# Peptides against a protein of PDB entry 3KDP: the designs that were tried, part 141

Target 1, 230 residues: chain A of PDB entry 3KDP
Amino acid sequence: PFLIFIIANIPLPLGTVTILCIDLGTDMVPAISLAYEQAESDIMKRQPRNPKTDKLVNEQLISMAYGQIGMIQALGGFFTYFVILAENGFLPIHLLGLRVNWDDRWINDVEDSYGQQWTYEQRKIVEFTCHTPFFVTIVVVQWADLVICKTRRNSVFQQGMKNKILIFGLFEETALAAFLSYCPGMGVALRMYPLKPTWWFCAFPYSLLIFVYDEVRKLIIRRRPGGWVE

## One batch from the design tools (peptide; made by RFdiffusion4, then SolubleMPNN)

Design b2_p21_4_s4 (from b2_p21_4, 18 letters changed)
Fold by OpenDDE base, seed 2:
Structure b2_p21_4_s4 (fold): chain B 230 residues (1-230), chain A 21 residues (1-21)
Amino acid sequence: as target 1 above (230 residues)
Amino acid sequence: EEEKLLEEIREEGKKALEELL
């Protein structure tokens, strides 16, 4: 998120402290929980042909998978950010390069995509309004990603939710998200305004799409072992 | 002054959020 903020020169979608809370709170515990997931029965049957090379390949594949998950999460957050800003008159294309004027407190006539002028205070309200939904979107996407990452080939319905640590991680990240979103003072401390419970469902279509995509991917892998989709 | 402005923004932001969300 922060790199895209710098590169695109857009208004800040998520505060630095909130990013740290995600990295240390909502990402770390679930990631640890995945380390305790039982190996897929297919993986257990694969004798490593060469333990050194196959370990390196597996570590590289795991690293790529974690990198992809992080990218998917960021895309989900940015989607929610752009939706909120678009609903307030700021189309994504208009946000490019706008940060300098956006953050200048002396400019009180920043125009949106429709020619509406926004004061500094109004802009900061909209910016801070994006922080909580962005964060919640990340958590909701993490639910899907964590469930999906249990297996490479087997359906979630076949493997089931047997890892108690993973289940605990899902509840922990949800509880943390609720705490950061609704605890008094978080609006001041983290620039995260309280989110209506209905907005938790904003990310659900995205999570569902990821889930469906992965189940289809796994179905293809099961039907065509050794294909390019694996 | 900045802290006061941020507090005013926070209060206004809560109202705006109730309308937007």
Scores: peptide ipSAE 0.022, ipTM 0.396, DockQ to the pose 0.016
Fold by OpenDDE base, seed 5:
Structure b2_p21_4_s4 (fold): chain B 230 residues (1-230), chain A 21 residues (1-21)
Amino acid sequence: as target 1 above (230 residues)
Amino acid sequence: EEEKLLEEIREEGKKALEELL
């Protein structure tokens, strides 16, 4: 998020507080839940042919897969951000380079894509309104991440949702997202303004994309063990 | 007017959350 913010000079899509809430609130409980997940039988049974090289290669492949999933999460957040700004009159092309004028408190006549003028206060309200759905999008996409991380090779349909701690983690992160989105005072305290409930569904295509991506990846690994996709 | 709109969105959000739980 921050790299695109700096390169494109767009209004800030995700605040520091929302990042901290992701790192401390939504990632920790799920990570703990995964530690209690039953170890995939295939990881434990397959002795590395070369303990040094095969372990290193596997760690790199895991890191790349998580990196790809993280990119899909970010794309989902940015999609939601751009849609909300477009509904408020700011088309994605118009946002490029707009940050300097957007963040200037003395400019009260920033024009949108339709020639409507926006005060500093109005711009900050719409910006902070975008922080919430970006965060919510990350949480909804993390549902898919948590579900797919249960196994390396097996389908979710084969292992099922047996881990009660994982289920609790999904509810906890969802409850946190709802609290931050709809609790009175969060706009003032955390710069997270409330979101229409319909915007939660904007993340679902990306959650589905991650799920399909991982199931296809796992299917390839099962059919061709030892491939570069592992 | 903006505060009123934000309050309406919060109320709708709470109702939707109550329906989901």
Scores: peptide ipSAE 0.018, ipTM 0.385, DockQ to the pose 0.028
Fold by OpenDDE base, seed 4:
Structure b2_p21_4_s4 (fold): chain B 230 residues (1-230), chain A 21 residues (1-21)
Amino acid sequence: as target 1 above (230 residues)
Amino acid sequence: EEEKLLEEIREEGKKALEELL
């Protein structure tokens, strides 16, 4: 998210404090939940055929999978950001390079894609309106990520939801998202304006995409044991 | 007006959460 913000020079889609809340609040409990996840029965029973090569391949494939999932998460967040800005008159193309003028307090006539002029205050309201949905989108996409990370080879439907810690993590992330979205003073303290409930659904296509991606990946692994997708 | 709108959105959000819980 932050890299795209710098490269595209767009208005800040997510506040630094919100990023910290993601990193500390939404990633920590998942990481703990994964540490306590009982290794998939197949992982415990299969000695690697070649401990050196199979470990390297597995680490690379895990890294690639997490990298791809992280890209889908980022795309989900940015999609939500662009939708909100577009609904407020700022099309994605118009946002490119707009950051400098957007953040300038002395420029009160920044034009949107339709020629409407926006004051600094109005722009900051829209920006802060984007922070919460972006965060919530990441959390909702992380639900899918957490669920899929539980299993390496087996379908989620085969393994089931047995890890109570993972379930607790999902509730914690949801509660944190709700707290940050709807608690009084968060708009001032965290630059996170309250979120309309409808925006929670904006992330669902991306969560579904992650599930489909992972199930297809796992299906390929099951059909081609020892393939490059393992 | 902004504060009122923010409060309305907060109240709608709370109601939606209460309906889900």
Scores: peptide ipSAE 0.017, ipTM 0.294, DockQ to the pose 0.028
Fold by OpenDDE base, seed 1:
Structure b2_p21_4_s4 (fold): chain B 230 residues (1-230), chain A 21 residues (1-21)
Amino acid sequence: as target 1 above (230 residues)
Amino acid sequence: EEEKLLEEIREEGKKALEELL
């Protein structure tokens, strides 16, 4: 997220404090939940056919899969950001290069895509309104990530939701997202203004995309054991 | 006006959360 902000010179979609809340709050419990996750019985039983090559290939493929999922997650956050700004009159193309003027407190006449002038305060309200949905999008996408990470080969539908730690992680992330989104003072403290409840659903297509991606990946692995997707 | 709007959004958010739980 921060790299795209620098490259595109767009208004900051996710504040530094919000990033820290993700890294320390929403990533830690998932990581713990995954550490205690009962290894899929099939993962532990398969001795590598060649300990040197198969381990390296598996590590590379896992890294690639997580990298792709992380990219989908970031795209989901940015999509939500662009939709909110577009609904407030700032089309994505107009946001390119706007950061310098956006952050200048002395410029109170920044025009949107429709010629409406925005004061510094109004712009910051819209910016901070975007931080919360971006965060919520990450949490909602992480639901999918947590669920898919429990199995490498079995479908989510086959494994079920039996891991109590995983379920606890999902509730904790959701509770944290709700707290940060709707608790009074979060706008001042964390630069996270409340979002309309409808914005929680903006992440769902991306969560679904991750589920479909993982199920297709697992289906390919099941049909072609030892293929390039494994 | 901003504070009122934010409070309205908070209350709507709480209601929606209560409906989901």
Scores: peptide ipSAE 0.019, ipTM 0.473, DockQ to the pose 0.028

Design b2_p21_5_s1 (from b2_p21_5, 18 letters changed)
Fold by OpenDDE base, seed 3:
Structure b2_p21_5_s1 (fold): chain B 230 residues (1-230), chain A 21 residues (1-21)
Amino acid sequence: as target 1 above (230 residues)
Amino acid sequence: MDELVEKGLKLLEEALKLLNE
């Protein structure tokens, strides 16, 4: 989010404080829960990793985490961001290069895509209105990400949902996201304005996309072991 | 059915390859 904010000079999609709430709040318990996942049924059929040659983090893992899943997550967040701004009169094309004028407190006549002028205060309300839905979008997408991370090769349907700590993590991150989104004072403390409950559903297509994408990837790995997808 | 699945898998592999570049 912050890289696109700088490169495209768009209004800030997600605040630094909100990013910290993701990294330190919603992600920790789910990530820890994966340590309690049951081994895949074929784990004893795999040779032990050679610590001298086999990296824990390889190019395939980086590609999967950042290049594939991370990009789908980012697309989900930015989709929500652009929809909210478009509903408030700012079309995506108009946002390009707008940051400088958007963040200038002395410019009170920034025009939207329809020629309506926006004061600095009005623009900041819209900006902060984007932060919470973007955050919630990431959390909803993380549900799918957490579930797909249970296994390397087996389908989630083969592995099942037996990890009670993972299930707890899903509820914890959701409850924390709801708390941060709806607790009175969060708008002042975290610049996270309350979102309409309907915005929770905006991320569902992307969550489903991640899930389907990974299940198909795993299906490919099972059918073609040793392929570049692995 | 198997041929359609294979075609779908090939398309997905190509898409994944593009995402990895």
Scores: peptide ipSAE 0.000, ipTM 0.185, DockQ to the pose 0.017
Fold by OpenDDE base, seed 1:
Formats: structure tokens, C-alpha cells, sequence
Structure b2_p21_5_s1 (fold): chain B 230 residues (1-230), chain A 21 residues (1-21)
């Protein structure tokens, strides 16, 4: 998010406080829950890792985590961001290069895509209104990410949802997201303004996409072991 | 990278226009 903010010179899509809420709030319990996941049914048929040659984090894992899933997650967040700005009169093309004028406190006549002028205060309200839905989008996409991380090769339908700690983690991160989004005073304390309930659904296609993509990937791995997709 | 971002944003704008029709 921050790289695109710099490169495209767009208004800040995700605040530093919201990033901290993700890293310290919503990610910890789900990540810990994976330690309690049951072993895959075929684990005893796999060769042990060679500690001298096999890295714990290999290029394939980096490519999958950052290059594929992380990119889909980022696209989901940005989709939500652009939807909200468009609903407030700022089309995506108009946002390019707008950051300098957007962040200037002395410019109170920044025009939207329809010629409506926006004061600095109004623009900052819209900016902070984007932070919460972006955060929530990340959480909703993390549901799929957490579920797909349960297994390397087996389908989630084969593994099942028996890990009660993982289920608790999904509820906890969702409850925390709802609390941060709707609790009175969060707009002042964290610059997280309440989101419309409809904005939760903006993330669902991307969450589904991640889930389907990973299930297809795992299906390919099961059919062609040792391929480039592993 | 800037050109790719611009192209992505244009595509998104077109998609949003279609959703608003």
C-alpha cells in the first residue's frame, strides 16, 4: 500500500495506525493458531527436510506468499479504497498525482471528478474513511489466507476445520475488526471512521479468489508432484 | 511501474463505471 501511495502520488490508502492494528492485533492470534493445526494425512509419506540443502523459506514459498497471495490481498484493499473514493466523487484517474494538493492544508478548493470542491478537513475525513474499510478488507482476505495455510497439499475439504484455536482466531480477528470499526471514539483515537456494512462485501470476491486459486494450486500439486507450482 | 499503475487505475475506473450503470 505505501509503495503505491508514493509511486502513484495518491491519497494515503492505509494509515500507519491501521497497519499496526493488523500486525499486532489481527495477525497474532491467527498465526499462533496454525501451530495447533493437525498434520496432513500424507506427512508420514514425505521425506524429512534436509537441513543442509533445504531452506525453511524457499523461493517457491516467497513467490506464493508475497508474489501471489500478497498481491491478491493488496488488490482487494485497493479495490475497496477506489470504490469508496469513487462513491465520494473521486474517480481513480483523478487520484493520480493528487497527493500533494490533497495533503496541503492551505488548499481548500481541491476538485473531485465532478467539479465539487473539497476542503482540507473534508478530504481528511474521506481519507480516514478509507483506512477502516481497507483494514477490514485485509481481515476478510486473511480468512481465506489463514484457511489455505492449514495445508500444503491437501484440500481444505480433506483436512476439515477441526482446529478450534484457528476457528477462535477467525472470530477474534473479526470481532477486533468490528470493534475498531464501530466503537465510538475510534475516529479520534485511531483515525478509523465507521464503515458502511456494504463495504465488508467488497473483500469477499478477493477472499473467494484466494481460496479457489489455492485449491486449484493444491489440486495441480496433487496431480503433478514436483512441478513448478509447488 | 508508473505506467502499470496508471493502466491498472484506468481499468478499475472502467470497471467502476460499468458497476454504476
Amino acid sequence: as target 1 above (230 residues)
Amino acid sequence: MDELVEKGLKLLEEALKLLNE
Scores: peptide ipSAE 0.000, ipTM 0.158, DockQ to the pose 0.019
Fold by OpenDDE base, seed 2:
Structure b2_p21_5_s1 (fold): chain B 230 residues (1-230), chain A 21 residues (1-21)
Amino acid sequence: as target 1 above (230 residues)
Amino acid sequence: MDELVEKGLKLLEEALKLLNE
């Protein structure tokens, strides 16, 4: 998100505080919960990793985590961001290069896509209104990410949802997201303004996409072991 | 409960102001 903010010179889609809430709040408990996941049924049939040749983080894992899943997450967040800005009169094409004027406190006549002028205060309210739904979008997408991370090869339907700590993590991150989104004063404290409950649904297509994508990937791995998809 | 939440939020706001300086 921050790289696109710099390169495209758009208004800030996700604040530093919201990033910290993701990394330290909503991600930690779910990530720890994976340590309690049951081993896949075939794990004892696999050779141990050779620490001399097999990197813990290989190119395939980087490609999957950052290049595929991470990009889908980012697209989900940006989709929600662009929807909110469009609902407030700022179409995506007009956001390109707008950052300089957007962040200038002395410019109070920034025009939206319909010729309406926006004061600095109004623009910052809209910007901060984007932070919470972007955050919530990431959390909703992380539901799918956490579930797909349960297994490398087996379908989630084959593995099942037996890990009670993982289930707790899903509820915890959701409860934390709801708390940060709707607790009075969070707009002042964290610059996280309340979101409409309907904005939670903006993330659902992306969560479903991640889930379907990974299940298809795992199906390919099961059918063609040793392929480039593994 | 509301007063405790308000106090907590004020403390968080102050902490965030300090971090943004």
Scores: peptide ipSAE 0.000, ipTM 0.286, DockQ to the pose 0.033
Fold by OpenDDE base, seed 5:
Structure b2_p21_5_s1 (fold): chain B 230 residues (1-230), chain A 21 residues (1-21)
Amino acid sequence: as target 1 above (230 residues)
Amino acid sequence: MDELVEKGLKLLEEALKLLNE
């Protein structure tokens, strides 16, 4: 998010405080829950990792985490961001290069795509209104990410949802997201304004996309062991 | 641990219901 903010010079899509809420709040319990997942049925049939040649973090893992899943997550967040700004009169094309004028507190006549003028305070309300739905979009996409991380090769349908700690993690991150989104005073404390319940659904196509993509990937790995997708 | 997780889940479900009212 922050890289696109700099490169495209757009209004800030996700605040620093909101990022910290993701990293420290919503991600920790789900990540720990994976330690309690049942081993895949074929784990003892796999060769042990060679500690001299095989890195724990390899190019394939980085490509999967940042190059594939992380990009789909970012696309989901940015989709929600652009839809909200468009509903408030700012079309995506008009946002390019707008950051300088957007963040200037002395400019109170920034025009939207329809020629309506926006004060600094009005613009900041719209910006902070985008932060919460972007955050919620990440949480909804993380549901799929957590579920796909249960296995490396087996389908989630083969593994099942037997890990109660993982289920607890899904509820915890959702409850925290709802608390941060709707608790009175969060707009002042965290710059997280309440969102319409309809914005939760904007992430669902991307969550489904991650799930389908990973199931297809795992299917390919099962059919072609030792391929470039492993 | 399973009982604690189940209690936690129930509390979270109740909290989510309260937030949706």
Scores: peptide ipSAE 0.000, ipTM 0.243, DockQ to the pose 0.409

Design b2_p21_5_s2 (from b2_p21_5, 17 letters changed)
Fold by OpenDDE base, seed 5:
Structure b2_p21_5_s2 (fold): chain B 230 residues (1-230), chain A 21 residues (1-21)
Amino acid sequence: as target 1 above (230 residues)
Amino acid sequence: DDELIEKGLELLKKALELMLS
């Protein structure tokens, strides 16, 4: 997200505090839950062909998969960000290069895509209104990520939801998202203004995309053992 | 603004600790 922010020179889509909440809050319990997940039966039954080479290949493939999932998560967040700004009069094309004027507190006449002038305070309210939905979008997408990460080859439908810690992690993330979104004072303390409940659904297509992507990936791995997707 | 952020982070930390307990 930060790299796109620099390259596109758009208003900040996600605050530093929200990033810290993701890194410290939402990722810790899932990571612990995965450590207690039952080993996939296929992982334990594989004869190590070459322990050194196979380990390296597996680490690279895992890294690539997580990188791809992370990109889909970021896309989901940015989609939500652009939709909110568009609803407030700022079309995506108009946001390109707008950051300099957007962040200048002395400019109180920044025009939206429809010629409406926005004060610095009004702009910051809209910006901070985007932070919460972006965060919530990441959390909702992480639900799918957590569910798919429990297995490497088996479908979610085959493995089932057996890990109680994983389920607890999902509830914790949801509770944290609800707290940050609706608790009084979060707008001032964390620059996260209250979220309309409808925005929770904005991430669902991306969660579904991750789920479908992983199921297809796993299906390919099952059909072509030792392939490049593995 | 920095003081408010620090207070917010502290509150968040406490909330997380409560959720993890």
Scores: peptide ipSAE 0.005, ipTM 0.275, DockQ to the pose 0.036
Fold by OpenDDE base, seed 3:
Structure b2_p21_5_s2 (fold): chain B 230 residues (1-230), chain A 21 residues (1-21)
Amino acid sequence: as target 1 above (230 residues)
Amino acid sequence: DDELIEKGLELLKKALELMLS
């Protein structure tokens, strides 16, 4: 998010503190849960034919999976960001290069895509209105990510939700998202304005997309072991 | 893919360092 902010010179989609909350608060417990998750029975039962090659293949598979999921997650967040800004009159094309004028306190006549002028204060309200939905979108997408990361080859329907640590991680992420979204003072402390409950659902299509993508990926891996999808 | 992920992680790390700085 911050890289796109710098490269595209768009208004800041997600605050630094919220990024830290994601990395430290929402990702840590899930990562631990995955570490304690019993390796797929198939991985444990297969004697490592060659420890060096099998480790390398596993690292590549994990790397590709996390990279792809991370990209979809980022796309989900940015989608929510662009939807909110578009609803407030700023179309995505208009946001490109706007940061300099957006962040300038002395410019109070920044025009939206429809020619409406926005004061600095109004712009910052809209910016901070984007932070919470972006964060929540990331959390909701992470629900799907956590569920799919349980297995490399097996469907979620085959393994089920047996990992109590994973369930705890999902609960913690959701509780943190709710706390940051609705606790009084978060608008001042974290630059996260209260989220309309409807925005929780904005991320659901992306969570579903990740889920479907991973199930299809796993299905392909099961049908064609050693394919390019691995 | 590993290089892209490493580059992405390095960029994220740099971004975090810049933000903490």
Scores: peptide ipSAE 0.000, ipTM 0.272, DockQ to the pose 0.023
Fold by OpenDDE base, seed 2:
Structure b2_p21_5_s2 (fold): chain B 230 residues (1-230), chain A 21 residues (1-21)
Amino acid sequence: as target 1 above (230 residues)
Amino acid sequence: DDELIEKGLELLKKALELMLS
């Protein structure tokens, strides 16, 4: 997100503190949950025939899967960001290169896509209005990630919701998202303004996309064991 | 498992407190 912000010179989609909340808050508990689930799965698996090659392959596959999922998460967040800005009069094309004028406190006549002038304060309210739903979008997409990570090869429907740690992770992420979105003072402390409950649904298409993607991936792996899609 | 979850939550709480300070 920060790299796209620099490259595209768009208004900041996520605050640094919000990024830290994602990296240290929402990602840590899922990572712990996944570490336990992997350990449990590895205990149930026969010892790798070749520990060096099988470990390397697994690390590469995990890295690729997490990289792809992370890209889908980022796309989901940016989609939510662009929708909110578009609803406030800033179309995506107009945001390109706007950062310099957007962040200048002395420019109080930044025009939106419809010619409406925005003061610095108004622009910052809109910017901070984007931080919370971007964060919530990431959390909702992470629900799908946690669910799909239960199994490397089997459908989620086949394994069920037996992992208590995973269930706890889902509740923890949801509770954190609710806390950061609705707790008084978060707008000042984290630059996260209160979120309308309707914005929780903006992430659902992306969660569904990840779910479908993973089910298709698993189906391909089951049909073609040893393929590059693993 | 429960102890690690508790430690993780404690760490998260401390991190949030640090960010809010």
Scores: peptide ipSAE 0.000, ipTM 0.276, DockQ to the pose 0.067; fails the geometry check
Fold by OpenDDE base, seed 1:
Structure b2_p21_5_s2 (fold): chain B 230 residues (1-230), chain A 21 residues (1-21)
Amino acid sequence: as target 1 above (230 residues)
Amino acid sequence: DDELIEKGLELLKKALELMLS
């Protein structure tokens, strides 16, 4: 997200505070849950026959999977961002290169795609309105990601939701997302303005996409062990 | 397991407190 912000010079889709909330709030409990599940799985898994080669393949797999999932997460966040800005009169093409004028406090006549002039304060409200749904989109997509991370090869339907820590992590990040989205004062404290409940559903297609992607990936791995998709 | 969860929750609480401070 930040790279696209720099390259395209668009208004900031995800604030630093929201990034910190993801890193410290939403990712920490999942990371603990995954570390626990890895430890439990490592106890259950026979030592790899060749620890060096199997570890390298696994690290490459994990790196590729996380890279691809991260790209889908970013696409989901940006989709929500562009939809919100478009609903407020800023079409995606108009946002290109707009950052300089957008962030200038002295320019109070930034025009949208329809010729409406926006004050600095109005622009910042719209910008901060994008932060919350972007965050929520990441959380909803992380639901799928966390479920995916439970197993390398088995379908989610086969493994089920047995990890209590993972389930707790899903509830925790959802509760945090709800808190940050609807608690009074979060707009001032965290620059996360209240989100319409309907925006939660905008992330669901991307969660489904990640889920389908991973199920297909796992299916390919099961059918063709040692493929490039591993 | 419970101890790890408790430690994780404490860390989370501390992190949230730091973010909200």
Scores: peptide ipSAE 0.000, ipTM 0.264, DockQ to the pose 0.069

